Peptides against a protein of PDB entry 2N1D. Designs and how they scored, part 106

Target 1, 169 residues: chain A of PDB entry 2N1D
Amino acid sequence: EVKVKIPEELKPWLVDDWDLITRQKQLFYLPAKKNVDSILEDYANYKKSRGNTDNKEYAVNEVVAGIKEYFNVMLGTQLLYKFERPQYAEILADHPDAPMSQVYGAPHLLRLFVRIGAMLAYTPLDEKSLALLLNYLHDFLKYLAKNSATLFSASDYEVAPPEYHRKAV

## One batch from the design tools (peptide; made by RFdiffusion4, then SolubleMPNN)

Design b1_p22_2_s4 (from b1_p22_2, 12 letters changed)
Fold by OpenDDE base, seed 1:
Structure b1_p22_2_s4 (fold): chain B 169 residues (1-169), chain A 22 residues (1-22)
Amino acid sequence: as target 1 above (169 residues)
Amino acid sequence: SEKEEREELLETLKRLLEALRA
C-alpha cells in the first residue's frame, strides 16, 4: 500500500473533526467560508511567489487541478461520515450544478488525503511517477500544516438542529 | 529535466483521474 504521510500537526485535527461530527453531532457550516477552490488557489499562488520556474509553475497548476477533480469525485461517496449524508443531499438539491470544491472546506479536503494512499495503490503508476506525485502531495500537506491555524477551527462547526437528527437516524 | 518532470506529472494525474472515475 502507498502511504501518504499526514503531518503530525494535522493528525489531532482529524480526530477532532471526527469527534465533532460523530460524537457531538455537529455539522461543518456550508457553504464553507473558505472553500477547497480558494485553498488550492492560495497554495498555487504561494508556490508561484517562491520564485519557481515556468515548468514548476505548470506542475503546481496540474497538481491543484488534480486535487480539485479528485476531491469532487470522491467527496460524496468516500469522504462523508454517515451523519453528514442528509446535509450532502440538501446541498445537491439546492445546488445541483455546483462542484463540491466550491461548497466544502479544509476539513473535508484533509480527509481526502487519508484515502488517497489506498487509491494510488490500485492505480497503474510507475515508481518514478508515483514518487513525483507523492512529493507534490506531501508539499501540499505541509502547506496545510503551516496554515492550520487559519484553515481548521472547531468554530466552523455548529450543533445540528433537532429536525436534522430525525433525518439522520 | 524540468520538462520531463512536467510531462510525467501530467500523465500521472491523468492516470489517477481515470482510475477514480472507473
Scores: peptide ipSAE 0.082, ipTM 0.671, DockQ to the pose 0.668
Fold by OpenDDE base, seed 5:
Structure b1_p22_2_s4 (fold): chain B 169 residues (1-169), chain A 22 residues (1-22)
Amino acid sequence: as target 1 above (169 residues)
Amino acid sequence: SEKEEREELLETLKRLLEALRA
């Protein structure tokens, strides 16, 4: 396993996210008020405002693009709890060509970093390349932690209606 | 150098994405 360290202040949120969905039978409101695309754009702009060189700006943009694409690939197969599957199916039916980074938000994006370590273990990367990637991923996670009060909230979830419960079994 | 870092990062990201799509 490749170790991707989740900031301590975000770990309780992962538990709350799990509890809201699996125990309280709530769903994250979709489409997200602030989707993954927007979060990544804000991060890129934040990094740009820090006075980085052009090369560093390009690197951040590529990291953002990589995270976005990785999220879009992994969301449907790796990041959803069982209770969320009917909601995902509805989203796919209504928006078959839309990337999920335009639909989902911060909680699901954070879940990506819980899974990425295992995926990186199977990716043919040398030590230097892996270290570089991890540094950027940790930097992004630090950004999420700094902005956690605005990105993660139980008020972004809704109680699923009875009809949904039947679909979710 | 920053240029070298960019090239290495791009290669890393490409490899990761290729692996995810396989």
Scores: peptide ipSAE 0.083, ipTM 0.673, DockQ to the pose 0.683; fails the geometry check
Fold by OpenDDE base, seed 4:
Structure b1_p22_2_s4 (fold): chain B 169 residues (1-169), chain A 22 residues (1-22)
Amino acid sequence: as target 1 above (169 residues)
Amino acid sequence: SEKEEREELLETLKRLLEALRA
């Protein structure tokens, strides 16, 4: 089993996110005020500002690009709760060619890392390579935790209108 | 060398990320 450790500070948010959507029937406001592209860009700039070596800087860029692409591929099929499906369908209809990393934000990005561990279990990787990947993923998660106050907020959600509830039935 | 180290690291990351997306 491959375990991607979610920082303890972010675990309560995952519960809150689930509660807001599934129990309170709210939706994350789309398009996100701060989308995944912006979050990843900020992370890359943060790493650069810390005086990384050239090798580390290039690696961060590749990790960012990979996370972005992985998110765009997985969002629609793996990261949404049932209640969010009509919203996603509307986004696709209105913006069929837009990458979801430009639409969704931090909460959905965090959900990606909950799923990654299971996906890695089905990927044949040697121990050294797996450790390397995990280190980068954990480093990014630590960044999210450090900036959680600005990245995760219940105020980014809104009560779904009655018309939406009919679609979600 | 530093160049070799960079190339090896980037190649590893590319392979790993591609595997994740697959």
Scores: peptide ipSAE 0.074, ipTM 0.654, DockQ to the pose 0.378
Fold by OpenDDE base, seed 2:
Formats: sequence, C-alpha cells, structure tokens
Structure b1_p22_2_s4 (fold): chain B 169 residues (1-169), chain A 22 residues (1-22)
Amino acid sequence: as target 1 above (169 residues)
Amino acid sequence: SEKEEREELLETLKRLLEALRA
C-alpha cells in the first residue's frame, strides 16, 4: 500500500474536523473564506518565491492543477461525511457549474490526502514516478502544516439549524 | 542538460496527474 504521510501537526485536526461534523453536528461555512483554489495559488507563489535553482516552477504549477482537479472529482463522492451531504446538494443546486475547489476550503482539501494513498495503490506507476509524486504531495502537506494556524480553525464551523437535521437523517 | 531534465520531470508529472484524474 502507498502511504501518504500526514504531518503530525495536522493529524489532530483531522480528528477535530470529524468531531465537529459528526458528533457536534456542525457544518463548515460555505463558501469558504479561503477556498482550495486560493490555497493552491498561495502554495505555488510560495514555491516560486523560494527561487529554485533548477527552475521547477512549471512542475509546481502542474502539481497544483492536478490536486485541484482531483479534489473537484473526489469531493462529492469520497470526501464528505454523511451529515454534510444535504449541504453539498444545496451547493450543487445553487451553483451547478462551479468547481468545488472554489467553494470548499482547507479541511476538505486535507481529507483528500487521507484517501489518496489507498487510491494510488491501484494506479499502475513505476517506483520512480511514484516517489516523485509523493515528494510533491508531502511538500504540499508540509506547507499546509506550516500555515495550519490560518487554514484550520473550529471558528470556520457553525451549528447546523434544526431544519437541516431533519433533512440529514 | 537542465532543459532536458525539466522537460522529463514535467512529462512525468503530467502523466501521473492524468492517471489520478481517470
């Protein structure tokens, strides 16, 4: 199995995220104040500012584009807890053509990296290619950990109203 | 060369990302 290592700084957040949604019956506020598109853009700009000696700027852009597209494909079917499904349905109804990377934020993006490892196990990749991909994924996760104070907060969640509970059961 | 190495890296990444999208 391909293992994508989640930074230790972010592991507790995954638990908190799960607790906020499933046990406390809260919802992440949508649209996100800082959406996935913005997070990825900031990462790309951060990498560019570091001044890579071998000019891997274009590689970073491709990784960003790939993560964005993968998120948009996986969000609705793989990254949501059951309690979040009515919220997602409402978003789709109101914004049918909007990519979810423009709606959702850091917590849902992080959930992608929890699932991606298992999916990569079923993808035919040679060891060298897989190692390269993992390096970029881990680099991005490291960036998320570095900026975790601004990207992950319980204050971005709110208690779902009673009418939401009725449609979520 | 550096150019060749860059292009090889980009090609690899593009292929990998396409595989993930499928």
Scores: peptide ipSAE 0.074, ipTM 0.660, DockQ to the pose 0.417

Design b1_p22_3_s1 (from b1_p22_3, 9 letters changed)
Fold by OpenDDE base, seed 3:
Structure b1_p22_3_s1 (fold): chain B 169 residues (1-169), chain A 22 residues (1-22)
Amino acid sequence: as target 1 above (169 residues)
Amino acid sequence: SKEYEELLKSLKELLARIKELL
């Protein structure tokens, strides 16, 4: 399969994220203080500030748009732990037409990249296209790692209340 | 699943757009 490598700096966070939710029964605070849309926007602006050509700028925009789309499609079905399902259901009920990229944040966005490799495996990509896409994806992941101190924090989680546990049963 | 197919479609579209910029 196509392997999208997560930076070593972020791998411990994936474990912590999993632990916070699955074992400690916490939930990421929603709506996110810094949502996926804003993260992607910051990345795009960061890349543009580096003096890219017009084509490179446009490419970044497309990559951002693609990541956003992937996230919005996959969040509900692929990126949530079982414990998070009631929370997601409440979000959908309250905001049925809101893209999840406006609700969720960095931890869930990072989970996307754990899954995206498998998605690429099912897509017949030519070598050049695959290489280019992987380069952008890894570049974005590098950006996340560089900004990990502000994007990933256990303080963004909270213990689920007893009422939620009842819903999760 | 439906969502999975939509993802694949989106991926293909993204790649198509990227190719246009190459």
Scores: peptide ipSAE 0.097, ipTM 0.728, DockQ to the pose 0.109
Fold by OpenDDE base, seed 1:
Structure b1_p22_3_s1 (fold): chain B 169 residues (1-169), chain A 22 residues (1-22)
Amino acid sequence: as target 1 above (169 residues)
Amino acid sequence: SKEYEELLKSLKELLARIKELL
């Protein structure tokens, strides 16, 4: 199995995220104040500002595009807790043509990286390509860790109303 | 450079294969 290492700084957030949703019955506020698209754009711009753009820009763009596509495919079926299903259904009904990367934010994006390792294990990738991808994925995760104070906050969640609880049962 | 072009090609192919599996 391919292991994508989550930075130690972000592991506690995964637990908090799970607790807020599953135990405290809260929901992440949607649409996100800072969605996945904007996070990826900021990362790409950050990488470009660090220099070496002449030989790294296109690679970063491809990684960003790949993460976005992977998120949009996986969000609805793999990244949601059971309690979040009614919220997702409402989003689909109200915004059927919107990609989920424009709706959801950092917490759900981070959940993707918990699952991506197992998925990569079943892909027909050569060792060199896999190593390259892993390097970029880890680099992106490092970026999330550096900006965790602005990307991850319990204040982005709110207690679900009573009518929502009835739908979730 | 040739090295960069090869790297870019390999990355694009990798991501394309991942997309096909999803």
Scores: peptide ipSAE 0.080, ipTM 0.692, DockQ to the pose 0.443
Fold by OpenDDE base, seed 2:
Formats: C-alpha cells, sequence, structure tokens
Structure b1_p22_3_s1 (fold): chain B 169 residues (1-169), chain A 22 residues (1-22)
C-alpha cells in the first residue's frame, strides 16, 4: 500500500472534523469561504513565488490539476460522512454543474488525502513516478499544515437545524 | 534536465490514468 503521511499538525483536525459532524451534528458552512480551488491556487502561486524552474512550475500545475480532479470525483461518494449527505444532495440540486472544488473547503480536501494512498496502490506506478507524486503530495500537505490556522476552524461549522436531522435519519 | 522532464511526463501520464480509473 502507498502511504501518504498526514502531518502531525493536521491529524487532530481530522478528529475534530469527524467529531463536529458525526457527534455534534454540525455542518460545514457551504459554500466555503475559501474553497478548494482557491486553496490550490494559493498553493501554486506560493510555489511559483519561490523561484522554481520551469519544470518544477509545470509539475506544480499538474499536481494541482490532479488534486482538483480527484477531489471533484471523490467528494460525493467517498469523502462525506452520512450526516453530510442531505447537504450534498441540496448542493447538487441547486448547482448540478458546479465542481465541488468550488463549493467545499479545506476540511473536505484534507479528507481526500486520507483516501488517496489506498487508491494509488491499485495503479501501476514506477518507483520514480510514485516518488515524485508523493513528494508533491507531501509538499502540499505541508503547505496545508503551515496555513492550518486560517484553513481549519470549528467556527466554519454550524449546528444543523432540526429539519435537517429528519432528513439525515 | 532530461531525466526531470521524463519524470514530469510520467507524472502527467499518471494523473491522466488516475482520472480514468475514477
Amino acid sequence: as target 1 above (169 residues)
Amino acid sequence: SKEYEELLKSLKELLARIKELL
């Protein structure tokens, strides 16, 4: 299995995220104030400002594109807790053609990286390609950790109304 | 470097394959 290491700084957040939704019955406010597209764009710009070579810049762009695509495909089927499904259904009904990377934010993006390792295990990869991909994925996760104070906050969640609870049962 | 360029190509191809598998 391919191991994608989550920074220690972000592991507690995964627990908090789970707790807020599953136990406290809260929902992440949608649309996100800072969506996945914006986060990825900021990361790419951050990397470009560091004086990278043309090839490295190209690699960053490809990684960003890949993460975005993977997120958009996986969000609805793999990244949501049961309690979040009615919210997702409402989003789809209101915005059927909108990519979820424009709706959801950092917490759901982080959940992707919990799953991506297992997915990569089923893809034929040469050692060099895998190492390169993992390096960039870890680099991005490091970026998330560095900016965690602005990206992850319980204040971005709110208690679901009683009407929602009936839908989620 | 030529080696780095090849790695980039491989990465792009990998991402394309991932998209196809999803």
Scores: peptide ipSAE 0.080, ipTM 0.700, DockQ to the pose 0.438
Fold by OpenDDE base, seed 4:
Structure b1_p22_3_s1 (fold): chain B 169 residues (1-169), chain A 22 residues (1-22)
Amino acid sequence: as target 1 above (169 residues)
Amino acid sequence: SKEYEELLKSLKELLARIKELL
């Protein structure tokens, strides 16, 4: 079993996110004010500014690219609650070629890391490679936790209109 | 450094494998 540890500070947010969508019937405002692309770019710049002893800038860029690609592939099939499906369909219809990393934001990005552990279990990765990946993923998650006040907010959600509820039936 | 290049190579290979899984 591959376990990706979610920082304790972010676990309550996952519950709030679920509650806002599933119980309160709200939707994350799209397009996101701060999309996944922007978040990943900020992380990369943050790592660059740290001035590490070892030059790992290119490695960080590769990790960012990987997370972005993974998100874009997984969003529609794995990361959405049932209530969000009509919204996603509308986004696809209006922007069929736009990567979802330019549309969605931090809450959906965080959901990716809840799922990634199980997916990694299906890959034939040696122990060393797996440890390396986990270290980078955990480092990114720590970054999200440190910036959680600006990245995660219930104010980014809005009550779905009656017309949407009809579509969600 | 040589060590950094090896790390980068490992990361690229790892990410490639992840992409294949998707």
Scores: peptide ipSAE 0.084, ipTM 0.698, DockQ to the pose 0.455

Design b1_p22_3_s2 (from b1_p22_3, 9 letters changed)
Fold by OpenDDE base, seed 4:
Structure b1_p22_3_s2 (fold): chain B 169 residues (1-169), chain A 22 residues (1-22)
Amino acid sequence: as target 1 above (169 residues)
Amino acid sequence: KKEYEEFIKSLKELLEKLKKLL
């Protein structure tokens, strides 16, 4: 297994996210006001503004693209709590061709990094490339932590209506 | 420079594999 450390600043949010959905029966408002695509774009622009070399800039672009693809692949099958599945089904029905990175936001993106380490163990990356990828993933997580006040908020969740509860049971 | 070139190449290959999973 590849270890991807979640910043301590973000660990409480993972608990809050879990609590909001599983205990309080709330749902993250979809489509997200700030979706995964925009978050990744902001990160890429942030990194580019720091005066990185050409190679590092291209690396950031590929890392961002990779995170996006992983998210789009894993969201429906790996990142959702049971209570969220009816919502996901509705999204698929309404937007069958839309990538989930355009629908979901920061909380679900953060969930990816709880699972991504195990998935990276099966990648064809050599040791050096994997190390570099891990560095970028940790760097991105630090970026999320730095911007956590604007990216993570309980106000982005809503109490699920009674009709939804019937679908979820 | 060479390290990053190889890294980018590896990432592109990984991306292509990921796209096939969609």
Scores: peptide ipSAE 0.292, ipTM 0.844, DockQ to the pose 0.440
Fold by OpenDDE base, seed 3:
Order: structure tokens, then C-alpha cells, then sequence
Structure b1_p22_3_s2 (fold): chain B 169 residues (1-169), chain A 22 residues (1-22)
């Protein structure tokens, strides 16, 4: 399995995220105030502003595109807790043509990196390409950690309404 | 340079495959 290391600064957030959803029965407010698309765009712009105008710039663009696509593919099937499934169904009904990267935000994006390693193990990437990708993924995670105060907040969650509890299993 | 070119190519191919899953 390909190991994607989550920064220690973000590990407590994963626990808090789980607790907010599973134990406190809260939901992340959707659509996100800052969605995955915006986060990835900010990262790409951040990297470009640091002088990476050569092949590294193109690499960043492709990495961002890849993360976005992986997120959109995996969100509904692998990144949601059971309690969040009714919310996802509602989102699909209300926004049938919108990619989930335009709806969900940083917490769910971070969940992707818990699962992405296993998925990358089955990709046709050679060792060199995989190593480079991992470097960029870790770099992105470091970016998330540096901006964690603005990206991750319990205030972005809300108590699920009573009607929601009837739908949730 | 060749390393990054191959890397970008691989990512593009992977991206195209991922798009087909949507």
C-alpha cells in the first residue's frame, strides 16, 4: 500500500471531524463556504507565486486536477460517514450537475488523503511518477496544515435537524 | 525535465481514466 502521511497537526482534526459527525450528530454545512475547488485553486496559485513557472508549474496543475478528480470520484462512495449519507442524497437531488468539489470543503478533502494511498497503489504510475506525486500530495497536506486555522473549524458544522434524524440510519 | 514530462504525461493519463469513472 502507498502510504500518504497526514501531518500531525491535522490528525486531531480528523478525530474532531469524526466526533462532530458520528457522536454529536452534526453535519458539515453545505454548500461549503470554501469548497474544494477554491482550496485547490489557492494552493496552485500559492505554488505559482513561489517561482515555479517551469515544468513544476504544469505538474502542480495536473496534481490539483488529479486531486479534484479523485475527490469527485471517491466522495460519495468512500469519504462519507453513514450519518452523512442522507445529506449527500439531498445534495445530489438539489445539485445533480455539480461536482462534489464545488459543494464540499476542507474536512472532506482531508478525508480523501486517508484513503487515497490505497487507491494509488492500483494506479499505472511508475515508481518515479508515484514518488513525485507523493511529494506533491505531502506538499499539499503541509499547505493544509499551515492554513488549518482558516480551513478547519467546528463552527462549520451544525446540529442536524430533527427531520434528518428520521432519514439517518 | 524528462522526469517531469513523464510525470505530467502519467498524471494526464490517470486524470482521463478518472474522468471516465464519473
Amino acid sequence: as target 1 above (169 residues)
Amino acid sequence: KKEYEEFIKSLKELLEKLKKLL
Scores: peptide ipSAE 0.305, ipTM 0.848, DockQ to the pose 0.427
Fold by OpenDDE base, seed 2:
Structure b1_p22_3_s2 (fold): chain B 169 residues (1-169), chain A 22 residues (1-22)
Amino acid sequence: as target 1 above (169 residues)
Amino acid sequence: KKEYEEFIKSLKELLEKLKKLL
C-alpha cells in the first residue's frame, strides 16, 4: 500500500465530518459554496505564484487534473457515507452531466486522500513518478491544512429533514 | 528534467485511464 499521510491538523476534521453525517444525521450543503474545482484552481495558482516556471509548474497542472479525475471517479462509489446516498442520487438527477468536483467541496475532497493511497498502489506509475506524485499530494494536503479555517466548517452542514431520514439507510 | 518528463508522461497516461472510468 502507498502511504499518504494526512496532516495532523486535518485528522480532527475527518472525525467531525464523520460525526456530522453519520451520528448527527446532517448533510453537507450542496452545491458547495467552494467546490473542488475552485480549491484545486486556487492551489495551482498558489503554486504558480511562487515563481516556478519550469517543468514543475506544468507538473502541478497535471497533478491537479489527476486529483480532479480521481475525485470524480471515487466520489460516488467510495467517498460517501451511507446516509449521503439519497443526496447524491438527487444531485445526479439534477446535474446529470456535471462532474462532482463542481458540486462537492473540501470535506469530500479530503476523504479522497484517506482512500487514494490504496488506489495508487495499483497505478502504472514507476517508482520515481510515484514518489514525485506523493510529494505533490502531501504538498496539496499541507495547503489544505493551511487553509483549513476557510475550507472546513460545521456551518456548511444542515440537519436533514425527517423526509430524508425515511429514504436514507 | 528527465524525471519530470517521465512523471508528466506517466500522469497523462494515468489521467487517460481514469477518464475512461467515468
Scores: peptide ipSAE 0.294, ipTM 0.845, DockQ to the pose 0.432
Fold by OpenDDE base, seed 1:
Structure b1_p22_3_s2 (fold): chain B 169 residues (1-169), chain A 22 residues (1-22)
Amino acid sequence: as target 1 above (169 residues)
Amino acid sequence: KKEYEEFIKSLKELLEKLKKLL
């Protein structure tokens, strides 16, 4: 299995995210004030502003595109807690053609990196390419940790109304 | 340079495969 290490600064957030939704019965406010697309765009621009070589810049673009695609594929089937399923169904009904990277935000994006290691184990990437990808993924996670104060907040969640509980199992 | 070129190519191929899953 490919191991993707989550920064220590972000591990407590994964626990808080789980607690807010599963135990406190709250929901992340959707559509996100800062969606996954914007987070990835900010990261790419951040990397480009550092004066990287052309090859490294192109690599960042492909990594960002890959993260976005993985997120859009995995969100509905792998990244949601049971309590979030009715909310997801409402999003699909209201925005059937919108990619989930334009709806969801940083907390759900972070959940992807808990699962991404197992997914990468079955990719056709050669050993060198996989190593480079892992470096970029860890670099992105460091970026999330550096900006965690603005990306992760309990104030982005709200208590689900009583009628929502009837929809949720 | 060659290492990054192959890396980018591999990522593009992976991305195309991922798009087919939507």
Scores: peptide ipSAE 0.290, ipTM 0.843, DockQ to the pose 0.406

Design b1_p22_3_s3 (from b1_p22_3, 10 letters changed)
Fold by OpenDDE base, seed 5:
Structure b1_p22_3_s3 (fold): chain B 169 residues (1-169), chain A 22 residues (1-22)
Amino acid sequence: as target 1 above (169 residues)
Amino acid sequence: SKENEEFLKVLRETLERIKKLL
């Protein structure tokens, strides 16, 4: 299996995220105050500000586009806990044509990187290309870790109302 | 670079395949 290393700074958040949803029965506030699109855009702009060459900028843009697309494909089927599925259904009903990268935020984006390694194992990427992709993914994860104080907060969650619990059986 | 272009090509193709499978 292809191993995508999650920064140690972010591993505790994955546990807290899981606890907030599954044990405390809270929901991430949607639409996110800072959605995945915005996070990826900030990352791309951050890379541009570092004086990258045109080729490096192009590569970053493509990686960002890839992460966005991968998130949009994976969110509904792979990244949600069972308790979150009624909320997802409501989002789809209210915004049927909106990409999920415009609705969800950093916690769900981070969940993608827990699953991405297994998926990459089935890609036709050769060893050299895979290593290059992993470098970009790890660079992005490092960016998330650096900005974790503003991207990950329990205050972005709220207790689900009783009527929601009835739907989440 | 030529190497990056080839990588990105394969990446895009891979993403398209994943999109169709999920």
Scores: peptide ipSAE 0.138, ipTM 0.740, DockQ to the pose 0.517
Fold by OpenDDE base, seed 1:
Structure b1_p22_3_s3 (fold): chain B 169 residues (1-169), chain A 22 residues (1-22)
Amino acid sequence: as target 1 above (169 residues)
Amino acid sequence: SKENEEFLKVLRETLERIKKLL
């Protein structure tokens, strides 16, 4: 198994996110006030402002594109709790052509990195290539941790109405 | 750069393989 280390600052949030939805029966407000696309754009701009070389900026752009694509592929089938399924169905019905990176936000993006390690285990990579990929992924996670106060908040969740409970199992 | 070329190759191949596993 390939281990992608989640920063210690973000581990408690993963627990809170799970608790808000699974135990407290709340839903993340959609569409997100700050969606995955905007988070990735901010990250890219942040890296640019640090005075990186053109080569490093090129790599960052590819990382951003890769994370976005990975998120859009994984969200519907791998990143949702059971309680969130009706909400996802509503989103698909109302916005069938919108990529999920334009709808969902930081909490769901963070869930992606919990899963990526297991997925990488199915991909044959040499040690050097794997280390390179992990370095970029960890750099992004560090950025999320640095900005966690603005990206992760329980106030972005709402108690699901009774009619929603009838749809959810 | 050589580093970027290697990264792009790894990322592209990794994502494609992940898509096929879903």
Scores: peptide ipSAE 0.124, ipTM 0.734, DockQ to the pose 0.682
Fold by OpenDDE base, seed 3:
Structure b1_p22_3_s3 (fold): chain B 169 residues (1-169), chain A 22 residues (1-22)
Amino acid sequence: as target 1 above (169 residues)
Amino acid sequence: SKENEEFLKVLRETLERIKKLL
C-alpha cells in the first residue's frame, strides 16, 4: 500500500466537505471560482519562481499535468458523492467537452489525493521513482495546506434548491 | 472498474514521463 499523507490541516476540511454535501445537502458552486487548472498552474509557477533546475521544473510540469489528467479521469466516476451526481450530469450536458479541471475546484481536487495512494500501489514504479513522486505529491499537498484559507471555504457551497432535491438520488 | 483501468493507464504513462525527468 502506498500512503499519501494528507496534511493535518486539511483533514478537517475533508470531513467538512463530506458533511456539507452529504448531510447538509449543499453543493459546491460550479463552475469553481478557482478551478483545478488554476490551482495547479499557481503551484507550478510557485515552484518555478523558487529557482528550480530545468529537470526539476520539467518534473513539476509533469506532476501537474499528471494530477490534472488523473483528476479529469477520476472526477466523474470516483470523486463525487451521490448527491453531487445530478450536478455533474448538468455540467456534462452544458459543457460536454470541457475538462472537469476547468469546472471543479480545490475540494474535489483534494478528494483525489484520498484515492491516489491506492492507485499508485498498482503501478510498476521502482522504489526510487515512487519515493520521488510521493515527495512531489506531498509537496503539492503542503502547498494546498499553505493556501487553505483561500482554497477551502464553506462559503463556496450553497444549499441545493428544491428542484435539485427532486432529481437527486 | 473500467474507470480505474483508464486511470491506471494515465497514471502509468504520467509516471513514466516523470521517471524520465527525475
Scores: peptide ipSAE 0.075, ipTM 0.688, DockQ to the pose 0.058; fails the geometry check
Fold by OpenDDE base, seed 2:
Structure b1_p22_3_s3 (fold): chain B 169 residues (1-169), chain A 22 residues (1-22)
Amino acid sequence: as target 1 above (169 residues)
Amino acid sequence: SKENEEFLKVLRETLERIKKLL
């Protein structure tokens, strides 16, 4: 199995995120004030500001595109807790053609990286390709950790109303 | 699963494009 290392700064957030949803019965406010698309764009711009060559810039863009697409594929079926399912259904009903990367934010994006390691185990990649991918993924996670104060906050969650609890049986 | 297949497709395509640029 391929291990994707989550920065120590972000591990407590994964626990808090889980607690807010499953124990405290709260929901992340949707649509996100800062969605996955914007986070990835900010990362790409951050990398560009570091004086990268054109080729490196394009490589970052490809990684960003890959993460975005992966998120959009995985969100609905793999990244949600059971309590969040009714909310997701409502989002689909209201915005059937919108990619979830435009709706959800940093907490759900981080959940993606918890799952990616197991998925990479099924990928027939050579060592060099795998190392390259992991380097980019870890670099992005470091970026999330660096900006964690603005990206992860319990204030982005709210207590679900009573009528929602009836749906989330 | 369908999700896994799509994931692998995206990953492969991404890596291939990156390799061409580096």
Scores: peptide ipSAE 0.031, ipTM 0.653, DockQ to the pose 0.059

